Peptides against a protein of PDB entry 3C66. Designs and how they scored, part 141

Target 1, 189 residues: chain A of PDB entry 3C66
Amino acid sequence: KSWANLFEKNDFFFRYKFYLEITAYTRGSDEQHLKWSGLVESKVRLLVMKLEVLAGIKIAHPFTKPFESSYCCPTEDDYEMIQDKYGSHKTETALNALKLVTDENKEEESIKDAPKAYLSTMYIGLDFNIENKKEKVDIHIPCTEFVNLCRSFNEDYGDHKVFNLALRFVKGYDLPDEVFDENEKRPSK

## One batch from the design tools (peptide; made by RFdiffusion4, then SolubleMPNN)

Design b2_p26_1_s3 (from b2_p26_1, 8 letters changed)
Fold by OpenDDE base, seed 2:
Structure b2_p26_1_s3 (fold): chain B 189 residues (1-189), chain A 26 residues (1-26)
Amino acid sequence: as target 1 above (189 residues)
Amino acid sequence: MEPIIQINPDKESFGLLIADMEKLYS
């Protein structure tokens, strides 16, 4: 499929063995998250460009639509837990300890007025150049630059109590459930 | 089992993501 065709979900989450997850976290208002996540999302293409030029990366294709979720997050420890557990099928079940905010429950008083953590996640499918298996590909530099770019854009984004950004390298079989439709089977190892 | 590599320089859990092709495609 063409690069352009990857803008739609289709088989994107089955196409690659490896994915880079970019998650913008906000423990604050929806407005704060909208600004923060919007910024992060706007910079993802720059990261892709930086990844594509690495010799060890054959393909870096973004899924252009973010995945959105929010949780009741009463404590800072909960916020840290979310950041630790989110983004992997192996660990995401820990999030069940928190109340997921949904359209059905968002108007409940206990949820409406509760502190929330907002999550927006972007995905980049990765294909490495396997011609030289002895070569290691370090994506630390472009990823770090990306984080720094986002964090430095506004002084407010330096407040880690509110705004966080994580990049997680994930294998296809360990992608979060959110990326699959109900009728789709998770990729095997 | 390969650890989850998370790139977050602001956290103690910051890890370098180095793709070892031999390992990844073994």
Scores: peptide ipSAE 0.025, ipTM 0.624, DockQ to the pose 0.061
Fold by OpenDDE base, seed 3:
Order: structure tokens, then C-alpha cells, then sequence
Structure b2_p26_1_s3 (fold): chain B 189 residues (1-189), chain A 26 residues (1-26)
């Protein structure tokens, strides 16, 4: 059993106060996204290992499955907006201006042939070992190394018009709605 | 100076970590 399979969805998004979100973005074909997101997902364990050795991090636990979504994305500005607004409950409502691709609408002529942005998001739950509230945890190095590792794997992944990768630090109460079931209440502040 | 991304759990953290070197040094 991979250590990743040890975490069930039911408690994961309530267990930690803080989460690191890793989102792979692709504005292109589904095939391009599958390759890109698959690569990113394959490297998440390396990031976890690098986070765990930081003195200020007590626990770094990845959720095992990615969250998948896609939007009609006719312009580059829309693609930038998605990257800016996605991943936070505070800002995700801005995405309502875009057409979410669903199993119900994917065959509609206006959606089928439209340019699309694909998103795959991995979550890492974080517990900090901070005795002094004034201490800062620096995660710049492991995060930078992770992004560089993913981007340098193939020359095509250097094209920011198509492939993007973002890491977002989010509090549990500000997690996107996608991580909760309809009957679940989001954590309080 | 390379931006150091420091997270203090008691403060608002940076929402997005852009660790792409091309974007950081652009």
C-alpha cells in the first residue's frame, strides 16, 4: 500500500489548519493535460519529502487523488484569471463567469470545440512545529525545486501560454468548495 | 534579492507561490 493510500477523503480536509495546493494548468488539449498533470502528480512525493525535513514543519501529508476540472477558456486573459482566482473560497466565485465543462454539457457544440483550460489539483495537509509564534517557515527552496523539476522535464512545459504550475498556501476554512461534499460544512475560522 | 517565501501560520500567508524561475527573475 503506497503511503498515499493511507488518507481517506472524509477527514483529510478537516484534519489540518493549513494546506498547500499544487495545481497543474493546461490551456490546450486533454492529451497535453494528461501528460503534464501526470508528471506533476508523479513528483508530489518528492516535494512532501523535502517539506518534512524542514524544522518548522511537523507533518506534510498528501491527499492521494487529484481534483479535476476544466473551463471554456477563449482568451489568454481568461486563463490568467483562472490561475489567479482558483484555489481559494474567497476568490473562486469569480470563476462563475466562465463556463465549467461538465459531463452534461461537454457535447454541446459551443463547448465541444471551444478552447479549454484543464486543472488538476493536489493537496498537502500541513502541521507546523512552531513554539514561537514569531517564527517563520521558509518553504521557498523546496517549492522552487519542485517547480523547476516539473518545468525542466520537457522543453514543451516551458511554454507558459499552455502549461502552468502554481502552489497556493491556504487555510482550511478557505479551501475551495470542490473538496467538500454537498452535505459537509466547511471548517470555521 | 531572491524573494524568500516565508509562511507564518498566524499571519496571512502569500496566496500564491510562484516558484517558476523565469517568472521570478523576469
Amino acid sequence: as target 1 above (189 residues)
Amino acid sequence: MEPIIQINPDKESFGLLIADMEKLYS
Scores: peptide ipSAE 0.027, ipTM 0.588, DockQ to the pose 0.225
Fold by OpenDDE base, seed 5:
Structure b2_p26_1_s3 (fold): chain B 189 residues (1-189), chain A 26 residues (1-26)
Amino acid sequence: as target 1 above (189 residues)
Amino acid sequence: MEPIIQINPDKESFGLLIADMEKLYS
């Protein structure tokens, strides 16, 4: 199958046992988030290239479309909670305590002028070399370099009260609900 | 050893992401 077909949603979130999530967070304006998330997304290919050359990684395959969401985020504690709980099915239910911003409710006065946290998430499917089952694969170096590259691009991105970037390693059965259609069954363990 | 599953440099969770192959494929 061509690489082009692998970038389609159809079976991407069922194809791999493991995924790396890259999430750009912004507690500020939509304009700020557009710039920040756009930068992060533009660098994902560099991370993929660095992952692919690791001996323990057989394949690192990016999903090309970001997943986007935003929440009313009145406090810094709420912003921390979002960063802690987002990206895992086990913990994402905590986000129900916050108001999700939708096209239907974004014009409500209580939402329109409220502080917001914006999220853009990119996914990389991972397959590991299993020839040496005792081997530990360390992806810290390429991930750290990626974060530093994004954060150092502009001095404004050093403000962690506004801009954040997290990478999360998840199993396929623990992917967030957002990646599945309503009629799709979550992968089993 | 359980793998560290998240890197967030701003939240002191900036550590090694290690995939233990034996654990992952058991």
Scores: peptide ipSAE 0.026, ipTM 0.627, DockQ to the pose 0.061
Fold by OpenDDE base, seed 4:
Structure b2_p26_1_s3 (fold): chain B 189 residues (1-189), chain A 26 residues (1-26)
Amino acid sequence: as target 1 above (189 residues)
Amino acid sequence: MEPIIQINPDKESFGLLIADMEKLYS
């Protein structure tokens, strides 16, 4: 099978029991986010390579395209809330308290000039070696290295008030709604 | 051991992300 077929949306979010979500957050301008998220996205392949060589990981496959969203984010507390709640179906309903920016509403006066948080999320499907069920897989090292790589690329990216980066381990049934089409049923436990 | 769900270097959640295969596949 060609690499292209492995990364198509059609079954990607149903193929694995576990996913690693990489989300770049920006509370600032769209231009700032474009640069930050672009950098993070460009480094995801390096993270995949580091994950693949771990003994406990059988497969680490990245989804090729990021998921983009933005919210009106008037306060730092809202920004923290977004980072805490985003990326899990269990918690994402809390984001309903914030105004999602859409193409339909972005020109509204209350939204156009409002502070915004931008999100770009990449997904890696994970398959673990289960020959020894007692095996523990620690992905701390490659994940930490990835974060450090992204944060150290530019001094500005060290400002956590503006730029943030989170990695979340998520089960397939707890993936955010954004990854599924309207006609798709989310995976069961 | 329960797996750590999220790594964020700016939060206390930044730490060892461990997947316990026995727990995950039970």
Scores: peptide ipSAE 0.027, ipTM 0.642, DockQ to the pose 0.062

Design b2_p26_1_s4 (from b2_p26_1, 9 letters changed)
Fold by OpenDDE base, seed 3:
Structure b2_p26_1_s4 (fold): chain B 189 residues (1-189), chain A 26 residues (1-26)
Amino acid sequence: as target 1 above (189 residues)
Amino acid sequence: MEPIIQINPDKESFGLLRADMEKLYA
């Protein structure tokens, strides 16, 4: 079975116990986000390669499609909240305090010209060599290198008021609702 | 409450990640 078939499987978010979420945040224009998220997404393969060679990681498989969302984000505090709360089922309900931008509401006067935060999230499924307790699993290094690579690509990406990049390690049962269909039950603990 | 492990160089989240990984192998 081709690797392509694995990535197209409807069970990607059920296959692994652990996931690494890579989220590009932009509080600015859609154009700014397109450039930023596109850059981040283009570099994910490099992170995967670095993860795969770690002794403690048996498998690192990227999901091929990004998840995209945007919120009305009138303040910097709201932007910080998004970055803090997004990416976990435990905390994502806090985002209900913000207006989600949809195709249905994007033309409303209160939304059209409002400041927005854009999110693009890539997922990597992880399988660890847990049986080998002697192996060191330090994903800090490759993750840091990845962030630095993305941030250093353009000086503008150093502006944390506009551009942010976060990597979140999550368990399958704590994945955001966005990765599941309405009829799918999230994995149990 | 399970620690939320978010890797952000601007945040002290890397320590939490390391701790969580250690728990996985304990």
Scores: peptide ipSAE 0.025, ipTM 0.610, DockQ to the pose 0.068
Fold by OpenDDE base, seed 4:
Structure b2_p26_1_s4 (fold): chain B 189 residues (1-189), chain A 26 residues (1-26)
Amino acid sequence: as target 1 above (189 residues)
Amino acid sequence: MEPIIQINPDKESFGLLRADMEKLYA
């Protein structure tokens, strides 16, 4: 299959058993998030390249478009909760305790001036080499390098109260609801 | 296998994410 076919949603979220989620978090302004998420997204290709050269990785294909959302986030505890719960179908229901910002409600007085957490998430589909069932693939090194690369780009990005970056390894059946259309059934276990 | 789900520099799980091929594909 051509790389071109992987740039569209199509069956991307059904094609792989495993996915790596890369989420840029910002508790601040939308402008701050635009810069931060843009940087992270610009570096995803480098992470893909580093993953592809690992012996245990057969395929690492990025989905090219980010998923974006924002929540009212009045406290640091809420911000931590978002980071802990987002990115997994098993845990994402906890986010219902927070107010999701939408085009319909963003102008409401209670939302407009509220502190917000912004999220931008990129996805990488993963296929592993299973020739040796005893083989363990450690993606720590490339992931660490990626995080360091993003965090070191600007001194401001070292402020964890504002900017955060998380990588989550998930199975296809545990992908967040946001990646599926309303008429699509999530992959089975 | 249930892999370590999230890599976060501020969490202990950072640096521990591994894919055990036998467990993942069993």
Scores: peptide ipSAE 0.025, ipTM 0.597, DockQ to the pose 0.063
Fold by OpenDDE base, seed 2:
Structure b2_p26_1_s4 (fold): chain B 189 residues (1-189), chain A 26 residues (1-26)
Amino acid sequence: as target 1 above (189 residues)
Amino acid sequence: MEPIIQINPDKESFGLLRADMEKLYA
């Protein structure tokens, strides 16, 4: 199916066995996150292009819409925990210890002025050319280049206390719950 | 957590690449 068909969620998160999730983290203001995540999102296509030319990658298809969430994040340790636990179904339950900011609660006094961590996550579905060489696919180079590109865009983005960027390789069955609708069943192993 | 740089599709792998982690291995 054409890339155009991937603009709709449809079965994107069921089509691939493997996904690369790109998460932009911001512990700061919404404005800071908007700029940071926007930059990261704008560069995802470049990463896709770099992935597609790798011999071991048959397909790299981006999901065009980011997934956004935010948590009350009172401490740096909480911020580290978010970065460690987010992006995997196996670990995401740890995030329940933090207050998820929602449209329903965002105006609560305890949440409104609280320090927040903002997350924007992009997904790339990956299909590997396994039939060829038993060679490991090395995505280090394109991923590193991508991170460097994003981080170097503005000096402010070098502040890891505020801005972070993570690329996580995830199997379809271990995708975060957020990518599935309530009526959708998680892919099996 | 060591970042997974190389992917073997035949193996169960979970990998994270972070800018901060790259500095540690540099």
Scores: peptide ipSAE 0.026, ipTM 0.636, DockQ to the pose 0.266; fails the geometry check
Fold by OpenDDE base, seed 1:
Structure b2_p26_1_s4 (fold): chain B 189 residues (1-189), chain A 26 residues (1-26)
Amino acid sequence: as target 1 above (189 residues)
Amino acid sequence: MEPIIQINPDKESFGLLRADMEKLYA
């Protein structure tokens, strides 16, 4: 079960019951997002290491390829909505109210110069030790440390109007549609 | 059904992310 085998999408999003989603948000330029998301992505391995050493976590495996999307985001409210609704199958349909930027439409006048929100999402598959079902696993500390590490790297990343970072704990059946191919069936509960 | 837990310190929604094994695997 080498990390090398996880580079292929294969069954990664079917393999685990639980996932941690790490999403870097940028409302600004693509250049700003590239720097921000690149930083976040570069630190994911550190989070994985911290998770792996927790007694309650049997496995923490990152999917190394980010999922990227961008939306026309004319208002701060739209930006907040994206951050609230993204990352869950239950809520992601709300994003349909926004214009998704694609290669086909990016040159349209209404889109080209429009304010945009950029998203890059990393996934960590989690398997827990369930020897004692009454045990609780608290990943707050490593997650907090990770967020602080990313946010403190550059003073500019303290501007929450531009840069945001969220970690979401989700079940496999509630993963966003983006992780599945069109011909793949979503995992069942 | 266990709620989705999102850790977002920027939105004051940065609560403890705890997995209750009994609940998660029930």
Scores: peptide ipSAE 0.025, ipTM 0.591, DockQ to the pose 0.061; fails the geometry check

Design b2_p26_2_s1 (from b2_p26_2, 11 letters changed)
Fold by OpenDDE base, seed 1:
Structure b2_p26_2_s1 (fold): chain B 189 residues (1-189), chain A 26 residues (1-26)
Amino acid sequence: as target 1 above (189 residues)
Amino acid sequence: SSQLTLTEISKKKIKEAGIILPEDFD
């Protein structure tokens, strides 16, 4: 059964207490981002497999569709800000200082030729075995291996000025607004 | 902090962010 058939989008982001966000960042061309994000996305299944075998993880379920966004990103400081603030409801409002690229504005002269940061985000829902309250779950090993795998694929992906990768562990109530429909109430604390 | 970010820049942050304590599940 494909993961896509297991959960409707709306049910997926309400089902788990915890999520792992995997975001590929590119400050460059759309072609550069397509290659980079495509590589990262292709490796997510390997990360899921490594998470599922960890003691204390009951379930690791990927959401199969990436979330795509792009911002006008004129400076390196703006790019660092995007990477710091994106992926959490608590901090994402800081991104309002940047121009979000949309289908409505992408052809504007001030946006069309502007430097851009591209973002592709994959989500993994996590369920933990609570019964053994003594077991610490350490996800850093599989996560580090995943980052190294992606970065080592091509030497060009070693340029942190262009290509970045972040893994963010978040609670369901702190998921970005992008995962919810306008009429949906985000999970409570 | 409920937000754990694994960044390539900080090995310390990676280690700290990769650890989920039982108290975080309650």
Scores: peptide ipSAE 0.134, ipTM 0.726, DockQ to the pose 0.221; fails the geometry check
Fold by OpenDDE base, seed 2:
Structure b2_p26_2_s1 (fold): chain B 189 residues (1-189), chain A 26 residues (1-26)
Amino acid sequence: as target 1 above (189 residues)
Amino acid sequence: SSQLTLTEISKKKIKEAGIILPEDFD
């Protein structure tokens, strides 16, 4: 089945046991985030290609669309908290302590002028070839190369106070709520 | 910081699958 056929089906987040979440974080302007997230997103395909050639990976399938969110982020501690808690259903409830920016509230003065953390998350569904136990697969190698590639693209992206990049390996049952429609049930353990 | 995060459950499954996790994932 072509990758295209997988993208059309709303079953992407049910299809795999494992996912790699790639989140670009920006505590700054929307313009800064657009550039940073756009760069990260542009490189995801390279990561997929590197993952696909690993003997222990049967499938590495990217979801085509980023998930985007933004939070009022008044402090650096809040920004660290976002990076720690985001991307896991187990921990994402901690984000409720922050004001989610929505289309409905973005024009409120208290939100409009507030420091924001922007998030763009790409997902890669992973299927592992467990039978090939003989070949040690190190997913860290392609992941590290990806991070280095993104961070080294522009010197400004070295500023961890503004720009961050996280790769989170998650199980399907621990995917954040954002990936499911309101009528969809989270995958069971 | 740039972070590679794995849950403990994920780490176990990756290890069981013969996937090497970097020491930094711990």
Scores: peptide ipSAE 0.036, ipTM 0.662, DockQ to the pose 0.114
Fold by OpenDDE base, seed 4:
Structure b2_p26_2_s1 (fold): chain B 189 residues (1-189), chain A 26 residues (1-26)
Amino acid sequence: as target 1 above (189 residues)
Amino acid sequence: SSQLTLTEISKKKIKEAGIILPEDFD
């Protein structure tokens, strides 16, 4: 059965109980973000491979399309807030305090020249071998290796004021609204 | 209820790596 049928967006975010969200953050230029997010995205396959070999992980399935967003981000505190609140339905409403950049508003004077935080998010669906309640799955090791791999690629990516990378483990019912279509009902608990 | 016990990764290492893990897999 070809991987192609698994990539229908609508089924992916309902298929797994758990997801790993990989978000590349950039508070800087669009060009800086394109380079950073492109690097992170290019390494996701390596993370998947490292996750798949863990005894407690049955499936690690990447969603192929990144989710892109950008916010007006005038302060470092706003940037920290974005990193803290993004990636969970429970907390994402806090982002409403920031101005989301859209195609409709991007040319407004208050937005065009404003400092921005750019976000690119990749998703990995996870299925665990739950039968052995005793199997501690330490996803920290492959995740840390992944972060180190991305950060070590260029010295500039060590600047946490500009470039950040977060890996968030979430339940399907707590996925951000961006992954669902307007007519889709969020997975229940 | 299959408790995926995440090995107590040092909360410090998790934070330093930008990894957010759920406290309870329940």
Scores: peptide ipSAE 0.045, ipTM 0.639, DockQ to the pose 0.087; fails the geometry check
Fold by OpenDDE base, seed 3:
Structure b2_p26_2_s1 (fold): chain B 189 residues (1-189), chain A 26 residues (1-26)
Amino acid sequence: as target 1 above (189 residues)
Amino acid sequence: SSQLTLTEISKKKIKEAGIILPEDFD
């Protein structure tokens, strides 16, 4: 990993007070996830463009590298739990109840053939024009349009049992541990 | 520190759009 890539990553997750997390979830095959997450990723630029033109948003800056993870997900309840708990440092510890799939364990008999939930997460750093406390930043409009755009691309993506898409508005100090290196101190409040 | 305060209406609309807000986002 070039030193340049480390500095770019470190600067990004400390630069902004607020982040929008875009997570594509798939409970199915890796092939299904590749198609779904690839579609979502391809549309993030359109969301950024829509956010940048909103009054009260000064900057919408995408981090271009997705974060990938997968869990053994034997039940629908586990899949709902993943979607509820993922994307916040406050809640992500609940995911420790599930088996994280790694390169080291993926060939284990109990993991290889197990149902899996795949996650791909994109981040957008947000800077707001704070001076106008009265400006309603209606981020729900571009976000809703984005979700509808992704889900309407293929009829199969309407199946919430398999494909999900969540957008999480998160403060920098509550970003998931995955965005920081092991020796990196989390941003303070 | 001027906290971005979303109105209750905005919070509801954001939730309906599938956006999760932090608990301390007033």
Scores: peptide ipSAE 0.098, ipTM 0.680, DockQ to the pose 0.083

Design b2_p26_2_s2 (from b2_p26_2, 11 letters changed)
Fold by OpenDDE base, seed 2:
Structure b2_p26_2_s2 (fold): chain B 189 residues (1-189), chain A 26 residues (1-26)
Amino acid sequence: as target 1 above (189 residues)
Amino acid sequence: SSQLTLTPISLEKIKEAGIIEPSDFD
């Protein structure tokens, strides 16, 4: 398949055993989130380039479209919970305790004016050079550089009460439900 | 030099996620 076909949703979330999730979180306005998530998204290609040159990484392919969601987030504890539970199928059910904002409910008075947490998640599919199975692949350096790059862009992004950024290494069977269509079966372990 | 303190959560998640062990490939 051409490189272009990897950017189509069609089999991206079935193609790799491993994914790096990059989630930009904002507890604030939609405008704040748009700026923050847009910045993070704009830097993902730099992270990919840094991952691709690691000896243990054979392939690092970004999915081109972010996944976007928002929750009513009345408390800081709710925001911490979102950041803890989001991005894994094992834990995402905890988010059902929060009100997901949808196109159908966004105009409800109780939701419209409620504090919100916004999420934008980018995915990088990873393939590893397993022939050297004895060596650990350390992605901390490129990931830390990426986070620092995003956080350093504007001083406002240093406020963890508003802006957060998480990187999660996830196996394909533990990807969030949002990446699969209703007709798609989750990868098995 | 304002050390950009990665939020503990982001650092912890990077710390947990950043080392891919050989056992993760099995």
Scores: peptide ipSAE 0.049, ipTM 0.633, DockQ to the pose 0.499; fails the geometry check
Fold by OpenDDE base, seed 1:
Structure b2_p26_2_s2 (fold): chain B 189 residues (1-189), chain A 26 residues (1-26)
Amino acid sequence: as target 1 above (189 residues)
Amino acid sequence: SSQLTLTPISLEKIKEAGIIEPSDFD
């Protein structure tokens, strides 16, 4: 299948058993988030290249579009909760305790003036070629290099109260609901 | 199934969560 067919959302989240999620978090302004997420997104291709050369990784394919969301985030505890619960179907229901910012509600006074957490999530589909069921695949090196590359770009990105970056290894059946359309059935275990 | 969550992880936690175990493929 050509690279062009990988850009169709239609089967990307069904194609792989495993995904790497890369989420940029910002508790601040939309402008701060745009700069931070844009930086993170710009480096994803470098992470892919580093993953592809690892023994046991057969394929690392990025999804081309980020998933964007924002929540009213009045406290630091709410921001920690978002970072803990987001990115897994098992835990994402905890986010229902927060007000999701939408185009419909963003002009409400209670939402407009509220502190916000912004999220941008990139996905990498992973296919593994493990000949020996006893071999481990260590992705920590490329992931660490990626995080360091993003965090070192600007001193402001050292402020963990504002800027955060998470990488999550997830199975296809545990992907967040956001990756599926309303008519799509979640992959089975 | 150990979900390797590379959360806002200290470089140390990235190191721990960066190892995909054979059991993750079962």
Scores: peptide ipSAE 0.030, ipTM 0.655, DockQ to the pose 0.209
Fold by OpenDDE base, seed 4:
Structure b2_p26_2_s2 (fold): chain B 189 residues (1-189), chain A 26 residues (1-26)
Amino acid sequence: as target 1 above (189 residues)
Amino acid sequence: SSQLTLTPISLEKIKEAGIIEPSDFD
């Protein structure tokens, strides 16, 4: 059975206590972002395979669809702020200082031609072999290899002013609001 | 109860923050 048929969207973000968020950032054109995010998304399966072989990881399950957002991003500092604050419910409220691009506002003159940061986020649900409560799980190696694989694909992806990639480990109760439907209650601690 | 606390790893900080400690699962 394909991974796509295993989880209704609604259950995925309640099923795991832990998630790895993979966000591709682009401060540039939509075309640049489409190429970059598409590359990152295409490599997530390789990261999953490398996570699954770690002794402390019982399950690494990718969510099949990216979450996409874009912000008006006039400065490099705004772009750094987005990368720092995005991907956690505790910090995402800081993004309210920036204008979210929506279908309703995208044609406004102040937004249409403004510099933008584009975000595409993939989620991996993680279940751990907790029986050995004393074992550290080091995901640095597979994550670093994944980043290097994405950035080495094209020299243009080495430009950190345009293209960024972040991996964030979060608890289910600290997932961004974007993963829940309006009627869904965020998981409790 | 083992807590796995994975700190948010920015790619530039993957070198330091990708260790999940047993205390992070409690």
Scores: peptide ipSAE 0.036, ipTM 0.677, DockQ to the pose 0.178; fails the geometry check
Fold by OpenDDE base, seed 5:
Structure b2_p26_2_s2 (fold): chain B 189 residues (1-189), chain A 26 residues (1-26)
Amino acid sequence: as target 1 above (189 residues)
Amino acid sequence: SSQLTLTPISLEKIKEAGIIEPSDFD
């Protein structure tokens, strides 16, 4: 399959065995989230470049479009729960306890004035050059450098009550439902 | 099965940075 097909959503989420998810979280205003997520998204290319030079990584390919979602988030505990449960098919069902904000419901008074958590998620498809079962790939260094780069850009982004950033390594069969269309079956193990 | 082993990060750095837990690779 050509590199051109990697820009198609359907081919991208079936092509790799492993994905790195990068999620920017904001418990605050839409304007705060747009600034934070826009910053994170602008730095993803630097993370890709750092991953590609690792000996154990054959390919690090970013999906260019973010996935956007938002939830009514009345408490700090709800915000922690979102960060813990989001990004894995095994755990995402816990998010059904929260009200998802949609274009259809966003103007309802109970949703409009409610505290919200905003999520923007970027995906990187990963292919590994693992010849021997003993080869360790350490992605922690480039991931930590990426988080530090985003957090150090503005002092306001140091407030963990408002702004958060998570990186999750996910197997293709455990990708969130959001990446698949209604007619698509998730990859099998 | 290709076993990818990531180097353990300290729990503090994982919690602070929201970085991948080793359990996400198993």
Scores: peptide ipSAE 0.027, ipTM 0.624, DockQ to the pose 0.083; fails the geometry check

